# Peptides against a protein of PDB entry 3EFO, part 60

Target 1, 262 residues: chain A of PDB entry 3EFO
Amino acid sequence: SQLADLYKSCETDALINFFAKSAFKAVLHQPLKVIREILVNQTAHMLACYRKNCASPSAASQLILPDSMKVLPVYMNCLLKNCVLLSRPEISTDERAYQRQLVMTMGVADSQLFFYPQLLPIHTLDVKSTMLPAAVRCSESRLSEEGIFLLANGLHMFLWLGVSSPPELIQGIFNVPSFAHINTDMTLLPEVGNPYSQQLRMIMGIIQQKRPYSMKLTIVKQREQPEMVFRQFLVEDKGLYGGSSYVDFLCCVHKEICQLLN

## One batch from the design tools (peptide; aimed at target 1 P66)

Design b2_p23_6_s4 (made by RFdiffusion4, then SolubleMPNN; from b2_p23_6, 14 letters changed)
Fold by OpenDDE base, seed 1:
Structure b2_p23_6_s4 (fold): chain B 262 residues (1-262), chain A 23 residues (1-23)
Amino acid sequence: as target 1 above (262 residues)
Amino acid sequence: SDKEELERVIKLLNEMKAAAAAE
């Protein structure tokens, strides 16, 4: 059907860019609560329409998503959890204005990365490979105390180190003997010169490539205070300021879809 | 209908994406 073809051709990154800019424009003349409700409603309607008209027969209780929109809910949740759309006194007006302006000027690729960061397991790097490591889901559940992870969202870059990170990797990256010796005040990695260090720097360079902003690097040790800031970028987890986890949001959307189909 | 409206929205978004890519 024509509708099925449209869903097939639909691009989630374009949709989220559209919804983000539309919502961020709407904040100037509509209450935040209304905007959030509209976004959820639109998401539910799009997915319900597919379920009703395009999806293969299945149990009514199952959430069936088109391939083109399989990741739409997670991105939509990230949008809903953005400070621009949250009504919290802890968020300054300046921060809201700043992020609003940033997103309003972002292209499709930029907004996609902004709302859902890349989280890369650096501890699994193959120094002989030219390929970037496969990104993992942005959740605490994907971290390991024995791991080292690089997170980037186009504006910020974090290097997160587990408390049990391999000493050999720490030595390779920072040229220090142990986790305790890592200086988290640095914003640049030292040029140690070994293959692992070079590979990491190359990866960071690739991530920075073609990005409109220079990403500041923050070194984060697990269980130290700055980790709280890092965790805010684990977008699939529950937000600090009332945002839902991805799982909770997906359940919410599913409920709305069911209501529309019943 | 809701179906027609959603179809129009999706079509529009795809067209906009294509236009942006051409620039």
Scores: peptide ipSAE 0.041, ipTM 0.662, DockQ to the pose 0.275
OpenDDE base, seeds 2, 3, 4, 5: peptide ipSAE 0.033, 0.027, 0.026, 0.022; ipTM 0.675, 0.645, 0.673, 0.602

Design b2_p23_7 (made by RFdiffusion4)
Pose (drawn by RFdiffusion4):
Structure b2_p23_7 (pose): chain A 259 residues (1-239, 243-262), chain P 23 residues (1-23)
Amino acid sequence: SQLADLYKSCETDALINFFAKSAFKAVLHQPLKVIREILVNQTAHMLACYRKNCASPSAASQLILPDSMKVLPVYMNCLLKNCVLLSRPEISTDERAYQRQLVMTMGVADSQLFFYPQLLPIHTLDVKSTMLPAAVRCSESRLSEEGIFLLANGLHMFLWLGVSSPPELIQGIFNVPSFAHINTDMTLLPEVGNPYSQQLRMIMGIIQQKRPYSMKLTIVKQREQPEMVFRQFLVEDKGGSSYVDFLCCVHKEICQLLN
Amino acid sequence: EDEEAEEMVEKLEEGMEEAEEEE
C-alpha cells in the first residue's frame, strides 16, 4: 500500500521496453502526436507523483528522480527521437515499419541497447590484454578528431574515424597508410594486423555475441562523409530535443501539476 | 518479462489513482 515500495522496485529497462512496444502498437491506431503526448505526460506524471508523495522536501528549482528511474528520462527521450515516432525528413516508411517490427519482438537486453547505443573508444585501446573498453556516452562531445570509435545498437555497427586519426592505427587496421586512403564504400572485413586489427576484431566479436541479428558494419570518415546517418545514433544530442531539453521539458509539466 | 512489466505498470497506475482519490 506504500508508494515508496512501488518506486524502489522499478526497472527502467523493463519500463522502457513496455512504453516502446505500447507506443509502437499504437502507431497503427492514433496520431503520433497523440502517442508522444501520452508518453511525455505519463513520464511527468510518474515523476510528479513521486515528488508530491515520497521525496523528502526539496527546493522547487530541483527535479527529483528516484534511483530506480535515474536514467528513465534519457531513454524516454531516445524513444521519442526514434524514427518510428518521428517523421518524413529522410528515413523511409520502409525503414520505420521495419524498426517498428523489430522492437515488437525484443527482450529487455535488446531494447536497452537499441534505444541507447554502445559507443566504444578504439584509439585508446589497451593492446592484447583487452576485455572490451569502457563505454562512452552517446554524444558527439565524446568524440575526438584524434579518435576512432565503435557504435552499435544491435543492428548497425559504425566504425567512426576522426580526421587527425593516428596513421599508425589506420595502417594496423585498414592496411592502408593514411586517413584519406580509406574508401567508405569498401565496408568489408579487414584482417592482417597483429596487435590492433586483431584486438578490434576481438571486440567486434564479443559485441555481436548475444545479439540475434548480425550487424551491418558501416565505416564513417569524420568531416562531411556519410556521417549524417551516424549522428542519428548519438541519441543524447539533438540531432528531436536533446537529453537536457527533454529534462527541461519534463520539469515544466511536473511543475504544472503544481506540487 | 512482458508480463512482469505490465504488472509493474498496472501497480504504478493503481497506486497513483488511489493517491489522487485520497487527495

Design b2_p23_7_s1 (made by RFdiffusion4, then SolubleMPNN; from b2_p23_7, 7 letters changed)
Fold by OpenDDE base, seed 5:
Structure b2_p23_7_s1 (fold): chain B 262 residues (1-262), chain A 23 residues (1-23)
Amino acid sequence: as target 1 above (262 residues)
Amino acid sequence: SDEEAAEMVKKLEEAMEELEKKE
């Protein structure tokens, strides 16, 4: 059917870019609550339409998403959790204005990365491989106290270190003997010169080369105060300022879809 | 592109509206 073909041709990243810009434009004329409701309704209607007309016969209670939109909910949640759309006094007007303007000028690729960062397990690097490590989901549940992770969203870059990060990796990256010796005030990694350091720098370089803005590196130690800033980029988790986790949002969307279909 | 995305959204909305009218 034409509708089935339409869903197959949809690109979630393009949709999110469009919805983001539309919503951010609407902020000037409509209450934030209304904008959020519209976004949720649009999401639910699109997915309900697919479920009703394009999905294989199954129980109505099952959440069936088109392949082209399988990640739409997670991105939509990220959009809804953006400071521009949140009505929290803790978020300054200037910050909202700044992020609004940034997104309004972003292309599809930039907005995708902005809303859903790359989180890379650096501790799993094979120094003999030229391949980038596979990204993990942006959630605290994917972190490990023994791990080292690189997070990038096109504007910021974080190197997160678990409290039990391997000393050999710490030595390899920072040329210091232990976690305690790492200086988090550093904005650049030292040129240690070993294969691991070189590979990490290469990865960081690759990530940077794909983005129009220079990303400042922030080194984050687990359980230190700056980690709170880092955690804000774990977009699948519950937001600091009242945003829902991905799981909670998915349940909400599913409920709304069911209501539309009943 | 932004234009392509806009067109896609428009098509989706139109398709949904048409389906609602037929049902």
Scores: peptide ipSAE 0.176, ipTM 0.779, DockQ to the pose 0.789
OpenDDE base, seeds 1, 2, 3, 4: peptide ipSAE 0.170, 0.179, 0.167, 0.155; ipTM 0.776, 0.782, 0.773, 0.769; seeds 1, 2 fail the geometry check

Design b2_p23_7_s2 (made by RFdiffusion4, then SolubleMPNN; from b2_p23_7, 10 letters changed)
Fold by OpenDDE base, seed 1:
Order: C-alpha cells, then sequence, then structure tokens
Structure b2_p23_7_s2 (fold): chain B 262 residues (1-262), chain A 23 residues (1-23)
C-alpha cells in the first residue's frame, strides 16, 4: 500500500532532525509544555497509524513499530529530555540558547549523534582490528566496574573508567600503576606508545574527524563527582531533571497508542 | 535532508488525518 511504502521510506535520523528543529523553533512562540505534548502526540499518532493499518495481525496490547522507526521512540525521548525543551530553573537561559543554536544548524548525522551518543567499550579493544568496537546502549546497565568506556556526542568526549578497571589497561592508557593514580584533570591522553594506546588514540581521532566541532576529552572515574556529568549522557536512563527513562517513555507512548486505537 | 523529512512528516500527518476522518 501507499501508506506502507511511506513508512518504509521514512528515516528516523532525518525525522528526529526535523522534529528537533521544528520544536526548537517553536520554543520562541509556544510554551514548552505544549511543544512536548505535540511531540508525544505526533509520535503516538504515527505509530498508532502504522499499528492499525500496516502492521501484521497481532494482539492490540502489543507495541509494534515499523522497521524504519524502531529507534524513533528512544530518539524522541532524548529530544524531549533536551535542556531546550525543559523548564527547569537549574538550566540557564544561556545553556538553552547555546544548545538551541547548535541543533538548529546541525545536519542529520550530527543531530543523531548529539541526541544519542556513541558509547564504546574500550576495554574490549582488539589492537589488531581496524574497526571501531561495537557501540552499546547509553545506559548505566551497560557499564561495568571492570570496564573502560568512551562516550562521544559530537560536542563532548568522555573516557569513563570503572573502579575495577584492569591495571594493565590503565598502564597501557595512562602509564600509571593503578586507578588511583589516574589524573582526571587531564584533557589529553599521554602518548604511551604501546599498541593499545595507539589504537585508542586512533579511535578517538576517527571519531573526532567525523565531527565539525572539536570535542574536549574528559576523563571520568567511577564514583567520583565528575561522573554525574557523564551520567547525563546515558540518555536511556532517567534524566537528572525529571526526564523519563526510555522504558518509561516507551510505556507512555504505548499507552497513548492504545488510547488512540480504542 | 530536512526537506525530505518535512515531506515525509507532512505525508504521514495527512494520511493519518484522512484515515481519522473516515472513521
Amino acid sequence: as target 1 above (262 residues)
Amino acid sequence: SDEKAKEQVEKLEKAIEELEKKE
């Protein structure tokens, strides 16, 4: 059907870019609450229409997403949780203005990475591989105390280290004997010269080369204060300023879809 | 592109509206 073809042709990254720019334009003349409601309603209606008219026969209680929009909800939640659309007093007007301006000028690839960061398990690096490690979902549940993770969103880069990170990797990256000796005030990794260090630097370089903005590196130790900033980029988790987790948002959308279909 | 996305959204919205009017 024409409608089925329409859904197949949709691109989530392009849709999110469009919705983000539309919403961020709307903040100039509409209340934030209204904008958020519109975004949720649009999401629910699009998915409800698919469920009703295009999806394979299934129980009405099941959430069925079109393939082209499998990750639409998670990105939409990230958009809804962006500081530009939040009315929390803890967020400065300057920060809102800054991020609004950034997103308004972003292309599809940039906005996709901005809303949903790349989180890479660095502790699993194969020094003989030229490929980037497979990204994991941006959630605390995917972190490990024994792991080292690199997070990048096009604007910031974080190297997160678990409290039980392998001493060998710490030595390889920082040329120090233990986790306690890592200096988190550093914004650059030392050039240790071993294969692991070189591979990590190469990966960081590749990530940076794909982005229009220079990403400052922040080294984060688990259970230290700066980790709080890092955790804000775990976008599938509950937000600091009251934003929903992905799971909670998905449940909300599902409920709204059901209401539309009843 | 932004134009493509806009077109897709508009088509989707129109399709939804048309379906809702029939029901």
Scores: peptide ipSAE 0.200, ipTM 0.798, DockQ to the pose 0.705
OpenDDE base, seeds 2, 3, 4, 5: peptide ipSAE 0.123, 0.206, 0.187, 0.109; ipTM 0.752, 0.799, 0.793, 0.741; seeds 2, 3, 4 fail the geometry check

Design b2_p23_7_s3 (made by RFdiffusion4, then SolubleMPNN; from b2_p23_7, 8 letters changed)
Fold by OpenDDE base, seed 1:
Formats: sequence, structure tokens, C-alpha cells
Structure b2_p23_7_s3 (fold): chain B 262 residues (1-262), chain A 23 residues (1-23)
Amino acid sequence: as target 1 above (262 residues)
Amino acid sequence: EDKKAEEQVKKLEEAMKELEEKE
């Protein structure tokens, strides 16, 4: 059907880019609450229409997402949780203005990475591989106290180290004997010269080369205060300023879809 | 890219509206 073909042709990254720019433009003349409601409504309606007209027969209570929009909800939640759309006094006007202007000028690829960061488990790096490690979901549940993770969103880069990170990896990256010896004030990794260090630097370089902005590196130790900043980029988790987790948002959307289909 | 997305959204909205009107 024409409608089925339409859904198949949709691209989530492009849609999110469009919705983001539309919403951020609307901020200038509409209340934030209204904008958020519109975004949720649009999400629910698009998915409800698919469920009603295109989806295979299933229980009415089941959430069925079109393949083209499989990750639409998670990105939409990220958009809704962006500081530009949050009505919190803790967020400065300058930060809002900055983020708004950034997104308004971003292409599809840039906005995709901006809203949903790349989180890489670098503790499992194969020094003989030329490929980037597979990204994991941006949630604390995917972190490990024994792991080391690199996070990048096109603007910031974080190297997160678990409290039980392998000493051999710490030595390989930082040339120090233990987790406690890592200096988190540095913004550059030392050139240790071993294969692991070289591979990590190469990965960081590849990530940076694909982005228009220079990403500052922040080294984060688990359970230290700066980790709170890092956790803000775990976008599938509950937001610091009242944003929903992905799971909670998905439930919300599902409920609204059900209401529309009743 | 933006134009394509806009067109897709527009088509989706139109499709949804048409379906609602037929019911």
C-alpha cells in the first residue's frame, strides 16, 4: 500500500533532525510544555497509524514499531530531554541558546550523534582490528566496573574508567600502575607507544575526523564527582533534570497509542 | 536532507488525516 511504502521510506535520523529543528524554532514563540506535548503527540500518532493500518495482526496491547522507526522513540526521548526543551531553572539561558544554535545548524548525521552518543567498550579492543568496537546502548546498565568506555557525541569525548579497570589497560593507556594514579585533569592521552595505546588513539582520531567540531577529552573515574557529568550523556537513563528513561518514555507512548486506537 | 524529512512528515500527516476522515 501507499502508506506502507511511505513508512518503509522514512528515515529516523532525518525525521529526528526535522523534529528537533522544528521544535527548537518553535521555542521562540510557543511554551515549552506545548512543544513537548506536540512532539509526544506526533510520535504517538505516527506509530498508531502504522499499528492500525500497516502492522501485522497482533494483540491490541502490543507495541509494534515499523522498521524504519524502530529507534524513533529513543531519539525522540533524547530530544525531549534536551536542555532547550526543559523548563528547569538550573539550566542557564546561555546553555539553552548555545545548544539551540548548534542543533539548528546540524545536518542529519551530526544531530543523530548529538542526541544519541556513541558509547564504545574499549576494554575489549582488538589491537589487530581496523574496525571500531561495536557501540553499546547509552545506559549505566551497560557499563562495568571492570570496563573502560569511550563516549562521544560530536561535541564532547569522555573516557570513563571503572574502579576495577584492569591495571594492564591502565598502564597501557596512561603509563601509570593503577586506577588511583590516573590524573583526570589531563585532556590528552599520553603517547605510551604500545599497541593498545596506539589503537585507542587511532579510534579517537577516527571519531574526531568525522565531526566538524573538536571534541575535548574528559577523563572520568567511576565514583568521582565528574562522573555525574558523564552520566548525563547516558541518554537512555533517567535524566538529571526530570527527563524520563527510555523505558518510561516508551511506556508513555504506548499508552497514548492505545488511547488513540480505542 | 531537511527537505526530504519535511516531505516525509507532511505525507505522514496527510495520510493520517485522510484515514481519520474516512472513518
Scores: peptide ipSAE 0.263, ipTM 0.815, DockQ to the pose 0.775
OpenDDE base, seeds 2, 3, 4, 5: peptide ipSAE 0.247, 0.259, 0.260, 0.247; ipTM 0.809, 0.811, 0.817, 0.810; seeds 2, 3, 4, 5 fail the geometry check

Design b2_p23_7_s4 (made by RFdiffusion4, then SolubleMPNN; from b2_p23_7, 8 letters changed)
Fold by OpenDDE base, seed 3:
Structure b2_p23_7_s4 (fold): chain B 262 residues (1-262), chain A 23 residues (1-23)
Amino acid sequence: as target 1 above (262 residues)
Amino acid sequence: SDEEAEKQVKKLEEAMRKLEEEE
C-alpha cells in the first residue's frame, strides 16, 4: 500500500532532525510544555497509524514499531530531554540559546550524534585491531567500575574512569601508577607512546573526523563531582530534572497509542 | 536531507488525515 511504502521509506535520523528543528523553532512562540506534548502526540499518532493500517495482527498489549522507526522513540525521548525543551537549573539561558542555534544548523548525522551520544568501552580495546569498539547504550547500567568509557556527542568528549579501572590501562593512558594520580584538570591525553595510548588517540581522531566542531576532552573520575555532568549524557536514564527514562517514555507512548486505537 | 525529511513528514500527515476522513 501507499502508506506501507511511505513508512518503509522513512529514515529515523532524518525525522528526528526535522522534529528537532521544528520544535526548536517553536520555542520562540510556544510554551515548552505544549511543544513537548505535540512531539509526544505526533510520535504516538505515527506509530498508532502504522499499528492500525500496516502492522500484522498481534496482541493489543504489544508495541509494534515499523522497522524504519524502531529507534524513533529513544531519539524522541532524547530530544524531549534536551535542555532547550526541558530547562535545567544548571543550564543558563545563554547556553540553551547556544544549543538551540547549533541544532538549527545541524545536518542529519550531526543531530543524531548530538541527541544520542556514542559511548565506547575503551577498556575492551584490542591494540591489534583498527576497528572501533562497539558502542553501548547510554545508560549507567552499561558502565562498570572496572571500565573506562569514551563518550562523544559531536560537541563534547568525555573519558570516564571507573574507580576500579585497571592500573595497567591507567598507566598506559596517563602514565601514572593509579587512579588516584590521574589529573582530571587536563584536557589532553599525554603522549605516552605505547600501543594502547596510540590506539585510543586514533579512536579519538576517528570520532573527531568529519565533525564540524572540535570536541574538548573532559576527564571524569567515577564518584567525583564532575561525574554528575557526565551522567547527564546518559540519555536513557531518568533525568534529575524531570526527564523520563527511555523505558518510562516507551510506556507512555504505548499507553497513548492504545488510547488512540480504542 | 532536511528537505526529504520534511516531505516525508508532510506525506505522513496527509496520509493520516485522509485515513481519518475515510473513517
Scores: peptide ipSAE 0.088, ipTM 0.734, DockQ to the pose 0.786
OpenDDE base, seeds 1, 2, 4, 5: peptide ipSAE 0.084, 0.039, 0.091, 0.034; ipTM 0.734, 0.708, 0.739, 0.641; seed 4 fails the geometry check

Design b2_p23_8 (made by RFdiffusion4)
Pose (drawn by RFdiffusion4):
Structure b2_p23_8 (pose): chain A 259 residues (1-239, 243-262), chain P 23 residues (1-23)
Amino acid sequence: SQLADLYKSCETDALINFFAKSAFKAVLHQPLKVIREILVNQTAHMLACYRKNCASPSAASQLILPDSMKVLPVYMNCLLKNCVLLSRPEISTDERAYQRQLVMTMGVADSQLFFYPQLLPIHTLDVKSTMLPAAVRCSESRLSEEGIFLLANGLHMFLWLGVSSPPELIQGIFNVPSFAHINTDMTLLPEVGNPYSQQLRMIMGIIQQKRPYSMKLTIVKQREQPEMVFRQFLVEDKGGSSYVDFLCCVHKEICQLLN
Amino acid sequence: SHVTFDMNHIEEDADKLMDEYLS
């Protein structure tokens, strides 16, 4: 009968999986704007209830989120930015209908990765003694012109290359000497390489391991290349609203529920 | 237990939260 126990026991990934499927089913019944509004308001409602009933007294300039829901807003914003709940500019209806379908079948492990892609820094890789590098936030702010990164959501795998990308690596991987020497349209498996091209293929394997679909590798050269598509998977950035924007929005309506 | 976000310093608090999440 205590609300504190309800919240202390929640799982964001499980909640996100439900909201996503619930919203994606509703796409075939209601205006998308109506669906998005329900999502945002339900999110503000859950948090406002915790604020007025469980949270110890705190200043109004603060937005209080339970531990169980620390990253719920970030993921909810990712759902709202997703092309299924978004619109016309680019992204075919065939792409929306397809992604809407893929999510309807997903388990928790799949939806977690689908809505928050895994960004791995490759240029800072420890050689032959690896075990998959620490992940980095899904934002452009964590990309470096000197860096090479791996982005995966379970369906797509992007190998991102910066402009001042170390030629040493571009050689040990693409077997070519320089950055401008790589052609994106040749997105096939590169072998050779002794320390790195192997350590990279090792982590590309480990990533695919638990994943049902074999991911489509897409190489991205930084500055003005196909990168436009890649930027979509940096779900923390604005690309809908940014993570911070959404957080700013939820607080407004939580305050509107004046308490 | 819970996390607080100050609306005057929301960007810093948001960064700390996501760094802790990925750590």

Design b2_p23_8_s1 (made by RFdiffusion4, then SolubleMPNN; from b2_p23_8, 9 letters changed)
Fold by OpenDDE base, seed 5:
Formats: sequence, structure tokens, C-alpha cells
Structure b2_p23_8_s1 (fold): chain B 262 residues (1-262), chain A 23 residues (1-23)
Amino acid sequence: as target 1 above (262 residues)
Amino acid sequence: SHVLLDMSKIEEDLEKLLDEFLA
């Protein structure tokens, strides 16, 4: 059917780019609450239509996603939680305006990374390997007190350190003996020259080379105040000042789909 | 052609889905 072909031809990255720009344009003439509701309704409607017209019958307790949209809900939740659509007290009006303008000019690849950051477990690095570590889900549940993680969204780069980060890695990266000695005011890593330092710098370089904007590095210690800013980039989690977890969002979407079909 | 997520085991299903996504 024409409808089935349409779903096969859709790409999530293109869709999220379109929805983001459409929503961000609407911010100028519609209330944020209304915009968010429209996005949720559109998501539910698209998926309900697929379930009704393109999918084989399945249990009502199941959420059916076409392959082309299998991660659409993930990105949609990220969009809904963005500071442009979900105003947060810690984000200034100017910052929201800035992010809005940036997204309005982003290509598909840029917006994809912007809404769902890369979170890399640096503590698992094989210094003899040239491969990047596998990214983990953007959730606090994937962090560990013993770990070191690099987060990047194309605009910002964070190096998060657990309170029990390995001293050998701390020394290798920062040339200091312990977690307590790390200076979080630094925006550059020192040139230590050992394999750990070189590998991390290589990874950071690779990430930066793929992006049109220069990312400022922020060093974040676990349990310090600046960590709160970092946690806002863990987009799958429930927001401190609003926004659903990814799981809660899926439940919401599923409920709405059922309502549309019932 | 499609992915099925069981809401009764959504965490497990999401883990599989997102692991593939992040690979």
C-alpha cells in the first residue's frame, strides 16, 4: 500500500529534524504547552496509523514501531525535554534563544547528535586500540562511581568523573594523584604524554572533527554542583525541572495510541 | 518490518533496541 511504502521511506533522523524546526518555529506564536501536546499527538497519531493500517494484529499491550521509526520515540522525548520547549529556571532566556537559532540551522546529522548525545565510557579504553569505545545510553543508570565518561552533543563536551575513579587514570589524564586534586575550572586537558592521555585526546579529536562547532570541554566531578548541568544531558532520565523519562514517555505514547484506536 | 515492544517488559525490550541503536 501507499501508506506502507511511506513508512518504509521515512527516516527518523530526518523526521526529528523536521519536527524540531517546526516546533521551534512555533515557539514564536504558540504556548510551549500546546507545542508539546501537538508533538505528542502527532507521534501517537503516526504510530496509531501504522498499527491500524500497516501492522499485523498484535496484543494491545505491545507497542508497534515500524523499522524506520524504531527510535523515533527516543528522539521525540529528547526534543520535548529540550530547554527551548521545556523552560527550566537554570537556563536563561538568551541561552534558549541561542539554542533555538542553532537548531533552526542544523542538518540532519547535527540535530541527531544534539538531541541524543554520545556518552562514552572512557575508563574502559584499550590504549592499544584505535577504536572508539561503544556508546552507552544517556542515563544515570549507566554511570558508575568508578567510571570516567565523556559526553558530547555537538555543542558541549563533558568529562565526568566518578568519586571513585581509578587513580591511575586520573594521574594519566590530569597528572594529579587523586580525584580531589582535579581542577574543574580547567577547560583543557594537560599534555601528559602517556598512552591514556594520548588515547583520550585522540577520541576527543575524532569527536570534534565531525562537528561544525568547537565544543568547549567541561570537567565535571560527581556530587559537585556543576554535575547538575551535566545531568541535564542524560536525556533518558526524568528531568529535574520537568520532562518524562523515556520509559514514562513510551507509556504515555502507548496509552494515547490505544485511545486513538479504541 | 517492525519492532514489538512489550509494555510489561519494556525495560528489557528497550535495552535490546537501544543497544542495537548505539552499536
Scores: peptide ipSAE 0.391, ipTM 0.912, DockQ to the pose 0.863
OpenDDE base, seeds 1, 2, 3, 4: peptide ipSAE 0.329, 0.335, 0.102, 0.337; ipTM 0.881, 0.886, 0.739, 0.889

Design b2_p23_8_s2 (made by RFdiffusion4, then SolubleMPNN; from b2_p23_8, 9 letters changed)
Fold by OpenDDE base, seed 2:
Structure b2_p23_8_s2 (fold): chain B 262 residues (1-262), chain A 23 residues (1-23)
Amino acid sequence: as target 1 above (262 residues)
Amino acid sequence: SYVALDMNNIEEDLEKLLDEFLA
């Protein structure tokens, strides 16, 4: 059918880019609450339409996502939790305005990374491999106290260190003997020169490639106050200031779809 | 083609979906 073909032709990255720009434009003239409601409604309607017209009958307990939109809800939730649409007290007006303006000019690839960051387990690096480590889900559940993680969204880069990070890795990265000795005020990694340090720098370089802006590095220690800022980039988790977890968002969307179809 | 997520056991399905997405 024509409708089925339409859904097949949809690209989630293009959709989220469009929705983001539309929403961020609307911020100037509409209440944030209304914008968020519209986005949720649009998501539900798109998926409801597909379920009704394009998908085979399925149990009501199932959420049906066309293949072309299988990760749309992920990105949509990220959009809804962005500081532009979900104001956070710790985020300045200037920062919010800056992000809004950036997104308004972002291409499809940039907006994908911006809304769903790369989270890389750096502590698992194989210095003999030229491959980047596989990204993990942006959730606290994927972090470990023994781990070191690099997060990047095209604008910011964070190096998160667990309280029990291996001393040998700390020494390798920072040239200090322990977690306690790490200076979180630094924005550049020292050039230690060992293979691990070099590989980490290489990875950071690769991530920086093809990005229009230089990402400032922030070093974050677990359980220190600045970690709260880092946690806001774990977009699948429940937000501190009203943002839903990804799972909760899916449940919300599913309920709305059911309401539309029943 | 479509993906069906079981909302009564969503974590398992999401794990598969997102692992594929992040691969």
Scores: peptide ipSAE 0.592, ipTM 0.943, DockQ to the pose 0.856
OpenDDE base, seeds 1, 3, 4, 5: peptide ipSAE 0.586, 0.586, 0.555, 0.590; ipTM 0.943, 0.942, 0.936, 0.944

Design b2_p23_8_s3 (made by RFdiffusion4, then SolubleMPNN; from b2_p23_8, 8 letters changed)
Fold by OpenDDE base, seed 2:
Structure b2_p23_8_s3 (fold): chain B 262 residues (1-262), chain A 23 residues (1-23)
Amino acid sequence: as target 1 above (262 residues)
Amino acid sequence: SYVAFDMSKIEEDLEKLLDEFLS
């Protein structure tokens, strides 16, 4: 059907870009709560329409997503939890305004990265490989106290260190003996010159490529106060200030779809 | 084409989906 073809052509990346810009524009004249509700409703209606008119009959207990929108809920939840739409105490008004303005001019690729960050387990690096480590889901469940992770969203870059991160890697990256010696006030990694340091710098360089803005590096130690800021970028997790986990969001969307169809 | 998630095992289904997404 023509409607089915329409859904096939509606890629998630384009949709989320559109929704983000629409929502961020609406921030100027609509309450944030209303904007968030509209986004959820729109998501549910689109998916309900697909289920009703385009999908094969299936159990009501299932959540059906067109292939082109299979990750739409992921990004939608990220959008809903963004500091522009969901205010956080640690985010200043100026920062929110800055991010809003940036998103308003972002292309599809940039907005995808912005809303769902790239989280890389750099402690697993093969210094002899030119391949980037496989990204992991943006969730605390994917972190390890023994690990070191790099997170980037096109605007910010974080290097997160577990409390039990390997001393040899700490030495390799920071040229200090231990976790306790790491200075989190630094925004640049030292040029230690060993293969691991070089590889990490290479990865950071690749991530910075094709990004219109220079990402300032923030060093984050697990269980220190600044980690709270970092955790807000773990977009699949439940937020501290009213944002739902991805799973909870899916349940919410599914429930709303069922209500629309039943 | 579409994907179907069983809400009773949504976490498992998501893991499969997101593994593909992140690959």
Scores: peptide ipSAE 0.350, ipTM 0.876, DockQ to the pose 0.865
OpenDDE base, seeds 1, 3, 4, 5: peptide ipSAE 0.303, 0.083, 0.306, 0.337; ipTM 0.844, 0.664, 0.851, 0.876

Design b2_p23_8_s4 (made by RFdiffusion4, then SolubleMPNN; from b2_p23_8, 9 letters changed)
Fold by OpenDDE base, seed 2:
Structure b2_p23_8_s4 (fold): chain B 262 residues (1-262), chain A 23 residues (1-23)
Amino acid sequence: as target 1 above (262 residues)
Amino acid sequence: SYVSLDMNNIEEDLEKILDEYLA
């Protein structure tokens, strides 16, 4: 059907770019609460329409997502949890304005990375491989106390270290004997020169490539205060300022779809 | 083509979707 073809032609990255820019434009003349409600409503309507017209009948307990939109909900939730759309006094007007301006000029690839960061388990690196490690879901559940992770969203880069991260990797990256010796005030990794250090620097370089802004590196130790900032980029988790987890958001969308179809 | 998520056991389905997406 024509409608089915339409859904097949849709791409999540393009959709999220469109929704983000539309929402951020609307911030100038509509209440944030209304904007958030519209976004959720639009998401539910799109998916409800697909379920009704393009999918085979299924149990009400099922959430049906067209293949082209299988990750749309996670991106939509990320958009809803962005500081521009949050009504929290802890978020400065300057920060809102800054991020709004950035997103309004982002291309499809930029906004995709911005809303859903890359989280890479660099402690699993094969120093002999030229391939990047597979990204993991942006959730605390994917972190490990024994691990070291690199997170990047096109604007910021974080190197997160678990409290039990391997001393040999710490030595390899920072040229210090232990976790406690790592200086988190540094914004550049030392050029240690070993294969692991070189590989990490290569990965960072690849991530930085084709990005319009130079990402400042922030080193984060688990259980230290700066980790709270890092956790804000674990976008699938519950937000610090009232944002829902991805699972909770899906439940919300599913309920609304059911209401539309009943 | 579409994917179906069981809302009563959503995490398993999500892992499949997102792991595939992130691969």
Scores: peptide ipSAE 0.612, ipTM 0.951, DockQ to the pose 0.854
OpenDDE base, seeds 1, 3, 4, 5: peptide ipSAE 0.595, 0.597, 0.594, 0.606; ipTM 0.948, 0.949, 0.948, 0.950

